# Peptides against a protein of PDB entry 7SFY: the designs that were tried, part 21

Target 1, 41 residues: chain A of PDB entry 7SFY
Amino acid sequence: ELFNLESRVEIEKSLTQMEDVLKALQMKLWEAESKLSFATC

## One batch from the design tools (peptide; aimed at target 1 E19, target 1 (a further copy) E19 L25 A32)

Design b2_p25_4 (made by RFdiffusion4)
Pose (drawn by RFdiffusion4):
Structure b2_p25_4 (pose): chain A 41 residues (1-41), chain B 38 residues (1-38), chain P 25 residues (1-25)
Amino acid sequence: as target 1 above (41 residues)
Amino acid sequence: FNLESRVEIEKSLTQMEDVLKALQMKLWEAESKLSFAT
Amino acid sequence: TRIETLRTRIETTQTRIEEVKTLLE
């Protein structure tokens, strides 16, 4: 039960971490999309 | 992470792909830790 | 559920990067 809880804690911790990393990645991707979109009309 | 030039967009896009590549492994690692904890 | 949400977001982001590289070419 203890091991299970330690797992679930470290799991959902990095899940939020992955969430934070990707959404910042999605924001810069959007900037690049707008850049190449406007540039190539 | 620059978009001033086409060269920088290219370098920046590859960095984003490398980041996603790291995320995919982290996701799988999480899949397994969870499967092993049920 | 959170894992599948992240999977979908990762796959969508990857497809968008490919589209941006196609525009770059």

Design b2_p25_4_s1 (made by RFdiffusion4, then SolubleMPNN; from b2_p25_4, 18 letters changed; failed a check: too like the target's own chain)
Amino acid sequence: SRLQQLKDDLKALQMKLWEAKSLLS

Design b2_p25_4_s2 (made by RFdiffusion4, then SolubleMPNN; from b2_p25_4, 16 letters changed; failed a check: too like the target's own chain)
Amino acid sequence: SRLEQLKKQLEALQMKLWEAKSLLS

Design b2_p25_4_s4 (made by RFdiffusion4, then SolubleMPNN; from b2_p25_4, 15 letters changed; failed a check: too like the target's own chain)
Amino acid sequence: SRIEQLRAELKALQMKLWEAKSLLS

Design b2_p25_5 (made by RFdiffusion4)
Pose (drawn by RFdiffusion4):
Structure b2_p25_5 (pose): chain A 41 residues (1-41), chain B 38 residues (1-38), chain P 25 residues (1-25)
Amino acid sequence: as target 1 above (41 residues)
Amino acid sequence: FNLESRVEIEKSLTQMEDVLKALQMKLWEAESKLSFAT
Amino acid sequence: LLERIEELREEIEETEERLEELKEL
């Protein structure tokens, strides 16, 4: 039960971490999209 | 992470792909740790 | 936890598709 809880804690911790990493990645990807979109009309 | 030039967009897009590549492995690692904890 | 993992997987696949589209330009 202890091991299970340690797992679930470290799991959902990095799940939020991955959430934070991606959504900053998605914001810069949007900037690039707008850049190449306006540039190539 | 620049977008001033086409060369920089290229370098920046590859960095984003490398980041996603790291994310996919982290996702799988999480899939396994969870499967092993049920 | 499984739902959050599935959502992250979908977001990752969508982001890859968007990056591929940008490289095609």

Design b2_p25_5_s2 (made by RFdiffusion4, then SolubleMPNN; from b2_p25_5, 14 letters changed)
Fold by OpenDDE base, seed 4:
Structure b2_p25_5_s2 (fold): chain B 41 residues (1-41), chain C 41 residues (1-41), chain A 25 residues (1-25)
Amino acid sequence: as target 1 above (41 residues)
Amino acid sequence: as target 1 above (41 residues)
Amino acid sequence: LEKRLEELKKVLEALQEKLRKLKSL
């Protein structure tokens, strides 16, 4: 569990995965917001 | 696709799912930050 | 619902910024 090169690589992979998830969520939020805005208009 | 009760329920479910994912990501980011901070110290 | 969405959007933006900072380290 000591921080070494392997741990750093693992963290970088995790950060990339989280970034991808956030991008997907951002799109979904935008879609939901658009639907609500349209419905309220 | 017109906004109705079913669409509203679907959005609510999606929001709940997104909330759960975001909470999980918050924790993971905290862990990553902690590890990086520890490594740099 | 709109308020919930806006809150989630803010949280998401905050996380994106945090992620950006972490990647820059």
Scores: peptide ipSAE 0.582, ipTM 0.858, DockQ to the pose 0.801
OpenDDE base, seeds 1, 2, 3, 5: peptide ipSAE 0.581, 0.581, 0.577, 0.581; ipTM 0.858, 0.857, 0.856, 0.858; seeds 1, 5 fail the geometry check

Design b2_p25_5_s3 (made by RFdiffusion4, then SolubleMPNN; from b2_p25_5, 16 letters changed; failed a check: too like the target's own chain)
Amino acid sequence: LEERLQQLEDVLKALQEKLEKLRSL

Design b2_p25_5_s4 (made by RFdiffusion4, then SolubleMPNN; from b2_p25_5, 14 letters changed; failed a check: too like the target's own chain)
Amino acid sequence: LRERLQQLKEVLEALQKKIEELKSL

Design b2_p25_6 (made by RFdiffusion4; failed a check: too like the target's own chain)
Pose (drawn by RFdiffusion4):
Structure b2_p25_6 (pose): chain A 41 residues (1-41), chain B 38 residues (1-38), chain P 25 residues (1-25)
Amino acid sequence: as target 1 above (41 residues)
Amino acid sequence: FNLESRVEIEKSLTQMEDVLKALQMKLWEAESKLSFAT
Amino acid sequence: ELLERVEELKEKAEEFEEKLEELKE
């Protein structure tokens, strides 16, 4: 049970980490989209 | 992470692909740790 | 070519987000 809880803790910790990493990645991807979109009309 | 130039957009887009590539492995690692904890 | 690459990268990011939300649930 202890091992299970340690797992679930370290799992959902990096799940939020991955959430944070991606959504900043999605924001910069949006900037590039707008850049190439306006540039190539 | 620049968008001033086309050369920079290219370098920046590849960096984002490398980041997603790291994220896919981290997702799989989470998939397994969880499967092993049930 | 760069725009097509950006569209593909967006699709991959959306699919990855969906899988992350499913695993989180």

Design b2_p25_6_s1 (made by RFdiffusion4, then SolubleMPNN; from b2_p25_6, 13 letters changed; failed a check: too like the target's own chain)
Amino acid sequence: DLLKRVTQLKDVLWALQEKLWELKS

Design b2_p25_6_s2 (made by RFdiffusion4, then SolubleMPNN; from b2_p25_6, 13 letters changed; failed a check: too like the target's own chain)
Amino acid sequence: DLLKRVTQLKDVLWALQKKLEELKS

Design b2_p25_6_s3 (made by RFdiffusion4, then SolubleMPNN; from b2_p25_6, 14 letters changed; failed a check: too like the target's own chain)
Amino acid sequence: DLLKRVTQLKDVLDALQQKLAELKS

Design b2_p25_6_s4 (made by RFdiffusion4, then SolubleMPNN; from b2_p25_6, 14 letters changed; failed a check: too like the target's own chain)
Amino acid sequence: DLLKRVTQLEDVLWALQEKLWELKS

Design b2_p25_8_s1 (made by RFdiffusion4, then SolubleMPNN; failed a check: too like the target's own chain; its pose is not in this set)
Amino acid sequence: SLLKRVTQLEDVLKALQEKLEELKS

Design b2_p25_8_s2 (made by RFdiffusion4, then SolubleMPNN; failed a check: too like the target's own chain; its pose is not in this set)
Amino acid sequence: DLLKRVTQLKDVLDALQEKLWELKS

Design b2_p25_8_s3 (made by RFdiffusion4, then SolubleMPNN; failed a check: too like the target's own chain; its pose is not in this set)
Amino acid sequence: DLLKRVTQLEDVLWALQKKLWELKS

## One batch from the design tools (peptide; aimed at target 1 R8 M18 E19, target 1 (a further copy) E33)

Design b2_p26_1 (made by RFdiffusion4)
Pose (drawn by RFdiffusion4):
Structure b2_p26_1 (pose): chain A 41 residues (1-41), chain B 38 residues (1-38), chain P 26 residues (1-26)
Amino acid sequence: as target 1 above (41 residues)
Amino acid sequence: FNLESRVEIEKSLTQMEDVLKALQMKLWEAESKLSFAT
Amino acid sequence: EDRISSLRDRIESTEDRLTEVRTLLT
């Protein structure tokens, strides 16, 4: 039970971490999209 | 992470891809830790 | 499991968008 809880804690911790990493990635991707979109009309 | 130039967009897009590549492995690692904890 | 599936979908969508942006760059 203890091991299970340690797992679930370290799991959902990095799940939020992955969430934070990706959404900042999605924001810069949007900037690049707008850049190449406007540039190539 | 620059977009001033086409060269920089290219370097920046690859970095994003490398980041996603790291994220896919972290997702799988999480899939397994969870499967092993049920 | 739902959070993991949601992250998978978001990653796949982000890859598709990167592919579109690389097509435009070419």

Design b2_p26_1_s4 (made by RFdiffusion4, then SolubleMPNN; from b2_p26_1, 20 letters changed; failed a check: too like the target's own chain)
Amino acid sequence: RERLEQLKEDLKALQMKLWEAKSLLS

Design b2_p26_2 (made by RFdiffusion4)
Pose (drawn by RFdiffusion4):
Structure b2_p26_2 (pose): chain A 41 residues (1-41), chain B 38 residues (1-38), chain P 26 residues (1-26)
Amino acid sequence: as target 1 above (41 residues)
Amino acid sequence: FNLESRVEIEKSLTQMEDVLKALQMKLWEAESKLSFAT
Amino acid sequence: TLESRIETLRTEIEETETRLETLKSE
């Protein structure tokens, strides 16, 4: 039970970490999209 | 992470892809740790 | 709950990858 809880803790921890990493990645991707979109009309 | 130039957009897009590549492995690692904890 | 969060992240990653491929094609 202890091992299970340690797992679930470290799991959902990095799940939020992955969430934070990706959504900043999605924001910069949007900037690039707008850049190449306006540039190539 | 620059978008001033086409060269920089290229370098920046690859960096994003490398980041997603790291995220895919982290997602799989999480899939397994969880499967092993049920 | 954890499996749902993993599947959400999977979908978001796949969508981001499609967007990056579109940008490289342009």

Design b2_p26_2_s1 (made by RFdiffusion4, then SolubleMPNN; from b2_p26_2, 20 letters changed; failed a check: too like the target's own chain)
Amino acid sequence: ELEKKLKELEDVLKALQMKLDELKAV

Design b2_p26_2_s3 (made by RFdiffusion4, then SolubleMPNN; from b2_p26_2, 20 letters changed; failed a check: too like the target's own chain)
Amino acid sequence: ELEKKLQELEDVLKALQMKIDELKSV

Design b2_p26_2_s4 (made by RFdiffusion4, then SolubleMPNN; from b2_p26_2, 19 letters changed; failed a check: too like the target's own chain)
Amino acid sequence: SLEEKLKQLEDVLKALQEKLNKLKSV

Design b2_p26_3 (made by RFdiffusion4)
Pose (drawn by RFdiffusion4):
Structure b2_p26_3 (pose): chain A 41 residues (1-41), chain B 38 residues (1-38), chain P 26 residues (1-26)
Amino acid sequence: as target 1 above (41 residues)
Amino acid sequence: FNLESRVEIEKSLTQMEDVLKALQMKLWEAESKLSFAT
Amino acid sequence: SSLEERISTLRTEIEETETRLSNLKS
């Protein structure tokens, strides 16, 4: 039970971490999309 | 992470892909740790 | 179940982001 809880804690911790990493990645991806979109009309 | 030039967009897009590549492995690692904890 | 939903959401978001990056390179 203890091991299970330690797992679930470290799991969802990095799940939020992955969430934060990607959504910043999605924001810069949007900037690049707008850049190449406007540039190539 | 620059978009001033086409060269920089290229370098920046590859960095994003490398980041996603790291995220895919972290997702799988999480899939397994969870499967092993049920 | 909540963790599996979050993992599935992240997988979908990653796949969508890869499609967007591929489109930029094409």

Design b2_p26_3_s1 (made by RFdiffusion4, then SolubleMPNN; from b2_p26_3, 21 letters changed; failed a check: too like the target's own chain)
Amino acid sequence: DELEKKLKQLEDDLKALQSKLNKLRA

Design b2_p26_3_s2 (made by RFdiffusion4, then SolubleMPNN; from b2_p26_3, 18 letters changed)
Fold by OpenDDE base, seed 2:
Structure b2_p26_3_s2 (fold): chain B 41 residues (1-41), chain C 41 residues (1-41), chain A 26 residues (1-26)
Amino acid sequence: as target 1 above (41 residues)
Amino acid sequence: as target 1 above (41 residues)
Amino acid sequence: SELEKRLKQLKDELWALQEKIWKLKA
């Protein structure tokens, strides 16, 4: 598999997609943190 | 909502799911890094 | 607590991933 412009673009798209998933996870994490902030455990 | 056993279990479940997604992302990231590293050589 | 530890660990790892992604995209 040669690394060319197409490959680079593909990778960047993948990275962007991963960022989106990360953002979603971070939101979920915030939600969990919020719930725990009201708890003793 | 009061924090009780049910709430705790729910949060733990959510965290587990998030951790699984995280692992998947880490694998994808490794893949991307590997491809980029190969290209720079 | 265990929940708090897991939450923190997850948060830290997410941040690490985010940073790696930023570096790769740069």
Scores: peptide ipSAE 0.565, ipTM 0.850, DockQ to the pose 0.868
OpenDDE base, seeds 1, 3, 4, 5: peptide ipSAE 0.563, 0.559, 0.564, 0.563; ipTM 0.850, 0.848, 0.851, 0.850; seeds 3, 5 fail the geometry check

Design b2_p26_3_s3 (made by RFdiffusion4, then SolubleMPNN; from b2_p26_3, 19 letters changed; failed a check: too like the target's own chain)
Amino acid sequence: EELRKRLEQLKDELWALQEKLWKLKA

Design b2_p26_3_s4 (made by RFdiffusion4, then SolubleMPNN; from b2_p26_3, 19 letters changed)
Fold by OpenDDE base, seed 2:
Structure b2_p26_3_s4 (fold): chain B 41 residues (1-41), chain C 41 residues (1-41), chain A 26 residues (1-26)
Amino acid sequence: as target 1 above (41 residues)
Amino acid sequence: as target 1 above (41 residues)
Amino acid sequence: EELRKKLEELKKELEALLEKLRELKA
């Protein structure tokens, strides 16, 4: 439970993974936006 | 290719899914932040 | 329009999360 090197490394890896997911979502949102660019709604 | 009802439905579903993922990531970031804050306190 | 509004909201949330994440990693 105590924060140590292993815990820090684990968190850093998790943060990196989350960033990758966010970047992927960003791309998907861009794609969706492009499809909606000419839509009325 | 043209935007129609089917395309709209697909986009709506996609956006909903992305929203769910974002919510999950918010929770994960909160968890990470809480652990990091504990380590620095 | 409603789809665009929803999309823009998600973009804002995503950008906020990215910023938060960067702050945590720093």
Scores: peptide ipSAE 0.540, ipTM 0.849, DockQ to the pose 0.809; fails the geometry check
OpenDDE base, seeds 1, 3, 4, 5: peptide ipSAE 0.538, 0.538, 0.538, 0.537; ipTM 0.848, 0.848, 0.849, 0.848; seeds 1, 3, 4, 5 fail the geometry check

Design b2_p26_4 (made by RFdiffusion4; failed a check: the pose's geometry)
Pose (drawn by RFdiffusion4):
Structure b2_p26_4 (pose): chain A 41 residues (1-41), chain B 38 residues (1-38), chain P 26 residues (1-26)
Amino acid sequence: as target 1 above (41 residues)
Amino acid sequence: FNLESRVEIEKSLTQMEDVLKALQMKLWEAESKLSFAT
Amino acid sequence: EIEERIETLREEIEETEERLTTLKEE
């Protein structure tokens, strides 16, 4: 039970971490999309 | 992470792909830790 | 709840990869 809880804690911790990393990545990706979109019309 | 030039967009896009590549492995690692904890 | 979060992250990753492929094609 303890091991299970330690797992679930470290799991959902990095899940939020992955969330934070991907959504900053999606924001810069959007900037690049707008850049190449406007540039190539 | 620059977009001033085409060369920089290229370097920046590859960095984003490398980041996603790291995220895919982290997702799988989480899939397994969870499967092993049920 | 954890499995739903993992699947959501999977879908978001796949979508981001498609967007990056499109940008490289352009």

Design b2_p26_4_s1 (made by RFdiffusion4, then SolubleMPNN; from b2_p26_4, 20 letters changed; failed a check: too like the target's own chain)
Amino acid sequence: SLRERLRQLEDVLKALQMKLRELKSV

Design b2_p26_4_s2 (made by RFdiffusion4, then SolubleMPNN; from b2_p26_4, 18 letters changed; failed a check: too like the target's own chain)
Amino acid sequence: SLREKLRQLEEELKALQMKLRELKEV

Design b2_p26_4_s4 (made by RFdiffusion4, then SolubleMPNN; from b2_p26_4, 19 letters changed; failed a check: too like the target's own chain)
Amino acid sequence: SLREKLEQLEKELKALQMKLRELKAV

Design b2_p26_5 (made by RFdiffusion4)
Pose (drawn by RFdiffusion4):
Structure b2_p26_5 (pose): chain A 41 residues (1-41), chain B 38 residues (1-38), chain P 26 residues (1-26)
Amino acid sequence: as target 1 above (41 residues)
Amino acid sequence: FNLESRVEIEKSLTQMEDVLKALQMKLWEAESKLSFAT
Amino acid sequence: LTKVEELKTKSEELETKVEELKTKVE
């Protein structure tokens, strides 16, 4: 039970971490999309 | 992470791909740790 | 722009998978 809880804790911790990393990545990708979109009309 | 030039967009886009590549492994690692904890 | 659209699709699919896994953990 203890091991299970340690797992679930470290799991959902990095799940939020992955969430933070991807959504900043999605924001910069949107900037690039707008850049190449306007540039190539 | 620059977008001033086409060369920089290229370098920046590859960095994003490398980041998603890391994220895919982290997702799989999480899939396994969880499967092993049920 | 093609590469940006491909990376956008991959990022959206990965986000869906992370949300599905978070639901299973909860």

Design b2_p26_5_s3 (made by RFdiffusion4, then SolubleMPNN; from b2_p26_5, 18 letters changed; failed a check: too like the target's own chain)
Amino acid sequence: LERVTQMKDVLDALQMKLWELESKLS

Design b2_p26_6 (made by RFdiffusion4)
Pose (drawn by RFdiffusion4):
Structure b2_p26_6 (pose): chain A 41 residues (1-41), chain B 38 residues (1-38), chain P 26 residues (1-26)
Amino acid sequence: as target 1 above (41 residues)
Amino acid sequence: FNLESRVEIEKSLTQMEDVLKALQMKLWEAESKLSFAT
Amino acid sequence: EIEERIATLREEIEATEERLATLKET
């Protein structure tokens, strides 16, 4: 039970971490999209 | 992470892909740790 | 709840890869 809880804690911790990493990645991807979109009309 | 130039967009897009590549492995690692904890 | 979060992240990652591939095709 203890091991299970330690797992679930470290799991959902990095799940939020992955969430934070990606959504910043999605924001810069949007900037690039707008850049190449306007540039190539 | 620059977008001033086409060369920089290229380098920046590859960095993003490398980041996603790291995220995919972290996702799988999480899939397994969870499967092993049920 | 964890499995749903993992599935959501997978979809978001795949969608982001498609967007990056589209940018490289441009």

Design b2_p26_6_s1 (made by RFdiffusion4, then SolubleMPNN; from b2_p26_6, 19 letters changed; failed a check: too like the target's own chain)
Amino acid sequence: SLEERLKRLEDVLKALQMKLDKLRSV

Design b2_p26_6_s2 (made by RFdiffusion4, then SolubleMPNN; from b2_p26_6, 20 letters changed; failed a check: too like the target's own chain)
Amino acid sequence: SLREKLKQLEDVLKALQMKLDELKSV

Design b2_p26_6_s3 (made by RFdiffusion4, then SolubleMPNN; from b2_p26_6, 18 letters changed; failed a check: too like the target's own chain)
Amino acid sequence: ELRKRLEQLEEDLKALQMKLDKLKSV

Design b2_p26_6_s4 (made by RFdiffusion4, then SolubleMPNN; from b2_p26_6, 19 letters changed; failed a check: too like the target's own chain)
Amino acid sequence: SLEERLKQLEDVLKALQMKLDKLRSV

Design b2_p26_7 (made by RFdiffusion4)
Pose (drawn by RFdiffusion4):
Structure b2_p26_7 (pose): chain A 41 residues (1-41), chain B 38 residues (1-38), chain P 26 residues (1-26)
Amino acid sequence: as target 1 above (41 residues)
Amino acid sequence: FNLESRVEIEKSLTQMEDVLKALQMKLWEAESKLSFAT
Amino acid sequence: EIEERITTLREEIESTEERLTTLKNE
């Protein structure tokens, strides 16, 4: 039970971490999209 | 992470891809830790 | 709840990869 809880804690911790990393990544990606979109009309 | 130039967009897009590549492995690692904890 | 979050993250990654492929095709 203890091991299970340690797992679930470290799991959902990095799940939020992955969430934070990807959504900053999606924001810069949107900037690039707008850049190449306007540039190539 | 620059977009001033086409060269920089290219370098920046590859970095994003490398980041996603790391994220896919982290997702799989989480899939397994969870499967092992049920 | 954890499995739903993992599935959401997978979909978001796949969608981001499609967007990056589109940008490289341009």

Design b2_p26_7_s1 (made by RFdiffusion4, then SolubleMPNN; from b2_p26_7, 20 letters changed; failed a check: too like the target's own chain)
Amino acid sequence: SLEEKLKQLEDVLKALQEKIRKLKAV

Design b2_p26_7_s2 (made by RFdiffusion4, then SolubleMPNN; from b2_p26_7, 18 letters changed; failed a check: too like the target's own chain)
Amino acid sequence: SLRERLKQLEEVLKALQEKLNKLKSV

Design b2_p26_7_s4 (made by RFdiffusion4, then SolubleMPNN; from b2_p26_7, 17 letters changed; failed a check: too like the target's own chain)
Amino acid sequence: SLEERLQQLEDELKALQEKLRKLKEV

Design b2_p26_8_s2 (made by RFdiffusion4, then SolubleMPNN; failed a check: too like the target's own chain; its pose is not in this set)
Amino acid sequence: LKEQLDALEKKLWELKSKLSFATKEL

Design b2_p26_8_s3 (made by RFdiffusion4, then SolubleMPNN; failed a check: too like the target's own chain; its pose is not in this set)
Amino acid sequence: LKEQLDALEEKLKELESKLSFLTSEL

Design b2_p26_8_s4 (made by RFdiffusion4, then SolubleMPNN; failed a check: too like the target's own chain; its pose is not in this set)
Amino acid sequence: LKEQLEALEKKLWELESKLSFLTKEL

## One batch from the design tools (peptide; aimed at target 1 L15)

Design b2_p27_1 (made by RFdiffusion4)
Pose (drawn by RFdiffusion4):
Structure b2_p27_1 (pose): chain A 41 residues (1-41), chain B 38 residues (1-38), chain P 27 residues (1-27)
Amino acid sequence: as target 1 above (41 residues)
Amino acid sequence: FNLESRVEIEKSLTQMEDVLKALQMKLWEAESKLSFAT
Amino acid sequence: ERIEELREEIEETEERLTEVKELLEEL
């Protein structure tokens, strides 16, 4: 039960971490999309 | 992470792909740790 | 559920990167 809880804790911790990393990535990707979109009309 | 030039967009896009590649492994690692904890 | 959502977001983000690279070739 203890091991299970330690797992679930470290799991969902990095899940939020992966959320944070991707959504900053998605924001810069949007900037690049707008850049190449406007540039190539 | 620059978009001033085409060359920089290219370098920046590859960095994003390398980041996603790291994310996919982290996701799988989470898949397994969870499967092993049920 | 959170893992599946993250997987979908990652797949969508890869598709968007592919589209941005196609635009980069056009440029």

Design b2_p27_1_s1 (made by RFdiffusion4, then SolubleMPNN; from b2_p27_1, 18 letters changed; failed a check: too like the target's own chain)
Amino acid sequence: SRLQELKDQLKALQMKLWEARSLLEAL

Design b2_p27_1_s3 (made by RFdiffusion4, then SolubleMPNN; from b2_p27_1, 19 letters changed; failed a check: too like the target's own chain)
Amino acid sequence: DRLKQLEEVLKALQMKLWKARSLLEAL

Design b2_p27_2 (made by RFdiffusion4)
Pose (drawn by RFdiffusion4):
Structure b2_p27_2 (pose): chain A 41 residues (1-41), chain B 38 residues (1-38), chain P 27 residues (1-27)
Amino acid sequence: as target 1 above (41 residues)
Amino acid sequence: FNLESRVEIEKSLTQMEDVLKALQMKLWEAESKLSFAT
Amino acid sequence: ALEERIETLREEIEETEERLTEVREQL
């Protein structure tokens, strides 16, 4: 039970971490989309 | 992470891809840790 | 709940990859 809880803690911790990393990535990607979109009309 | 130039967009896009590549492995690692904890 | 969060992240990653492919085509 203890091991299970340690797992679930470290799991969902990095899940939020992955959330934070991807959504900053999605924001910069949107900037690049707008850049190449306007540039190539 | 620059977008001033086409060269920089290219370097920046590859960095994003490398980041996603790391995220895919982290997702799989989480899939397994969870499967092993049920 | 953790499995749902994992599937959400999977979908978001796949969509992000498709968007990167589109941006590379435009480049």

Design b2_p27_2_s1 (made by RFdiffusion4, then SolubleMPNN; from b2_p27_2, 19 letters changed; failed a check: too like the target's own chain)
Amino acid sequence: ELEKKLKQLEEELKALQMKLWKARSLL

Design b2_p27_2_s2 (made by RFdiffusion4, then SolubleMPNN; from b2_p27_2, 20 letters changed; failed a check: too like the target's own chain)
Amino acid sequence: SLEEKLKQLEDVLKALQMKLEKARSLL

Design b2_p27_2_s3 (made by RFdiffusion4, then SolubleMPNN; from b2_p27_2, 18 letters changed; failed a check: too like the target's own chain)
Amino acid sequence: SLEEKLQRLEDELKALQMKLWEARSLL

Design b2_p27_2_s4 (made by RFdiffusion4, then SolubleMPNN; from b2_p27_2, 21 letters changed; failed a check: too like the target's own chain)
Amino acid sequence: ELEKKIKELEDVLKALQMKLEKAKSLL

Design b2_p27_3 (made by RFdiffusion4)
Pose (drawn by RFdiffusion4):
Structure b2_p27_3 (pose): chain A 41 residues (1-41), chain B 38 residues (1-38), chain P 27 residues (1-27)
Amino acid sequence: as target 1 above (41 residues)
Amino acid sequence: FNLESRVEIEKSLTQMEDVLKALQMKLWEAESKLSFAT
Amino acid sequence: LLDIPLTFVTEEEKEAVTEKMLEEFEE
């Protein structure tokens, strides 16, 4: 039970970490999309 | 992470791909840790 | 470009970035 809880804690911790990393990535990707979109009309 | 130039967009896009590549392994690692904890 | 869904990007944020990139394009 203890091991299970340690797992679930370290799991959902990095799940939110992956959330934070990807959404900043999605924001910069949007900027590049707008850049190449406007540039190539 | 620059977008001033086409050369920089290219370098920046590859960095984002490398980041996603790291995220896919982290997602799989989480899939396994969880499967092993049920 | 990368082909991924923009699930965490809000419409306000898209507008703000689009306006900023459009100003730079016009300059």

Design b2_p27_3_s1 (made by RFdiffusion4, then SolubleMPNN; from b2_p27_3, 10 letters changed)
Fold by OpenDDE base, seed 3:
Structure b2_p27_3_s1 (fold): chain B 41 residues (1-41), chain C 41 residues (1-41), chain A 27 residues (1-27)
Amino acid sequence: as target 1 above (41 residues)
Amino acid sequence: as target 1 above (41 residues)
Amino acid sequence: LIDIPLTYVSEEEKKEIEKKMLEEFTK
């Protein structure tokens, strides 16, 4: 595999995007659990 | 939207999978950078 | 199992990943 400045930047961008997706999904889960807690308490 | 224990476990599994991929990619990036060398001759 | 890209993820792909996760959540 070839590694250079451009490929490094691309990998870092991909990692950041995945982190953003993770955060969004975690927030969705939190929201769902919050609604459940509100409804059951 | 329906929220129950089963669906929560499923989404948590997917989140864990994404985190594992992130860790793997970070390790790959580290490995690539550690092996990076400049052409000298 | 959700297919996660190992390379660049476009904004559209990000939305698709989220959509797939929500589909699994509503089972």
Scores: peptide ipSAE 0.102, ipTM 0.534, DockQ to the pose 0.065
OpenDDE base, seeds 1, 2, 4, 5: peptide ipSAE 0.124, 0.108, 0.098, 0.093; ipTM 0.513, 0.530, 0.528, 0.527; seeds 1, 2 fail the geometry check

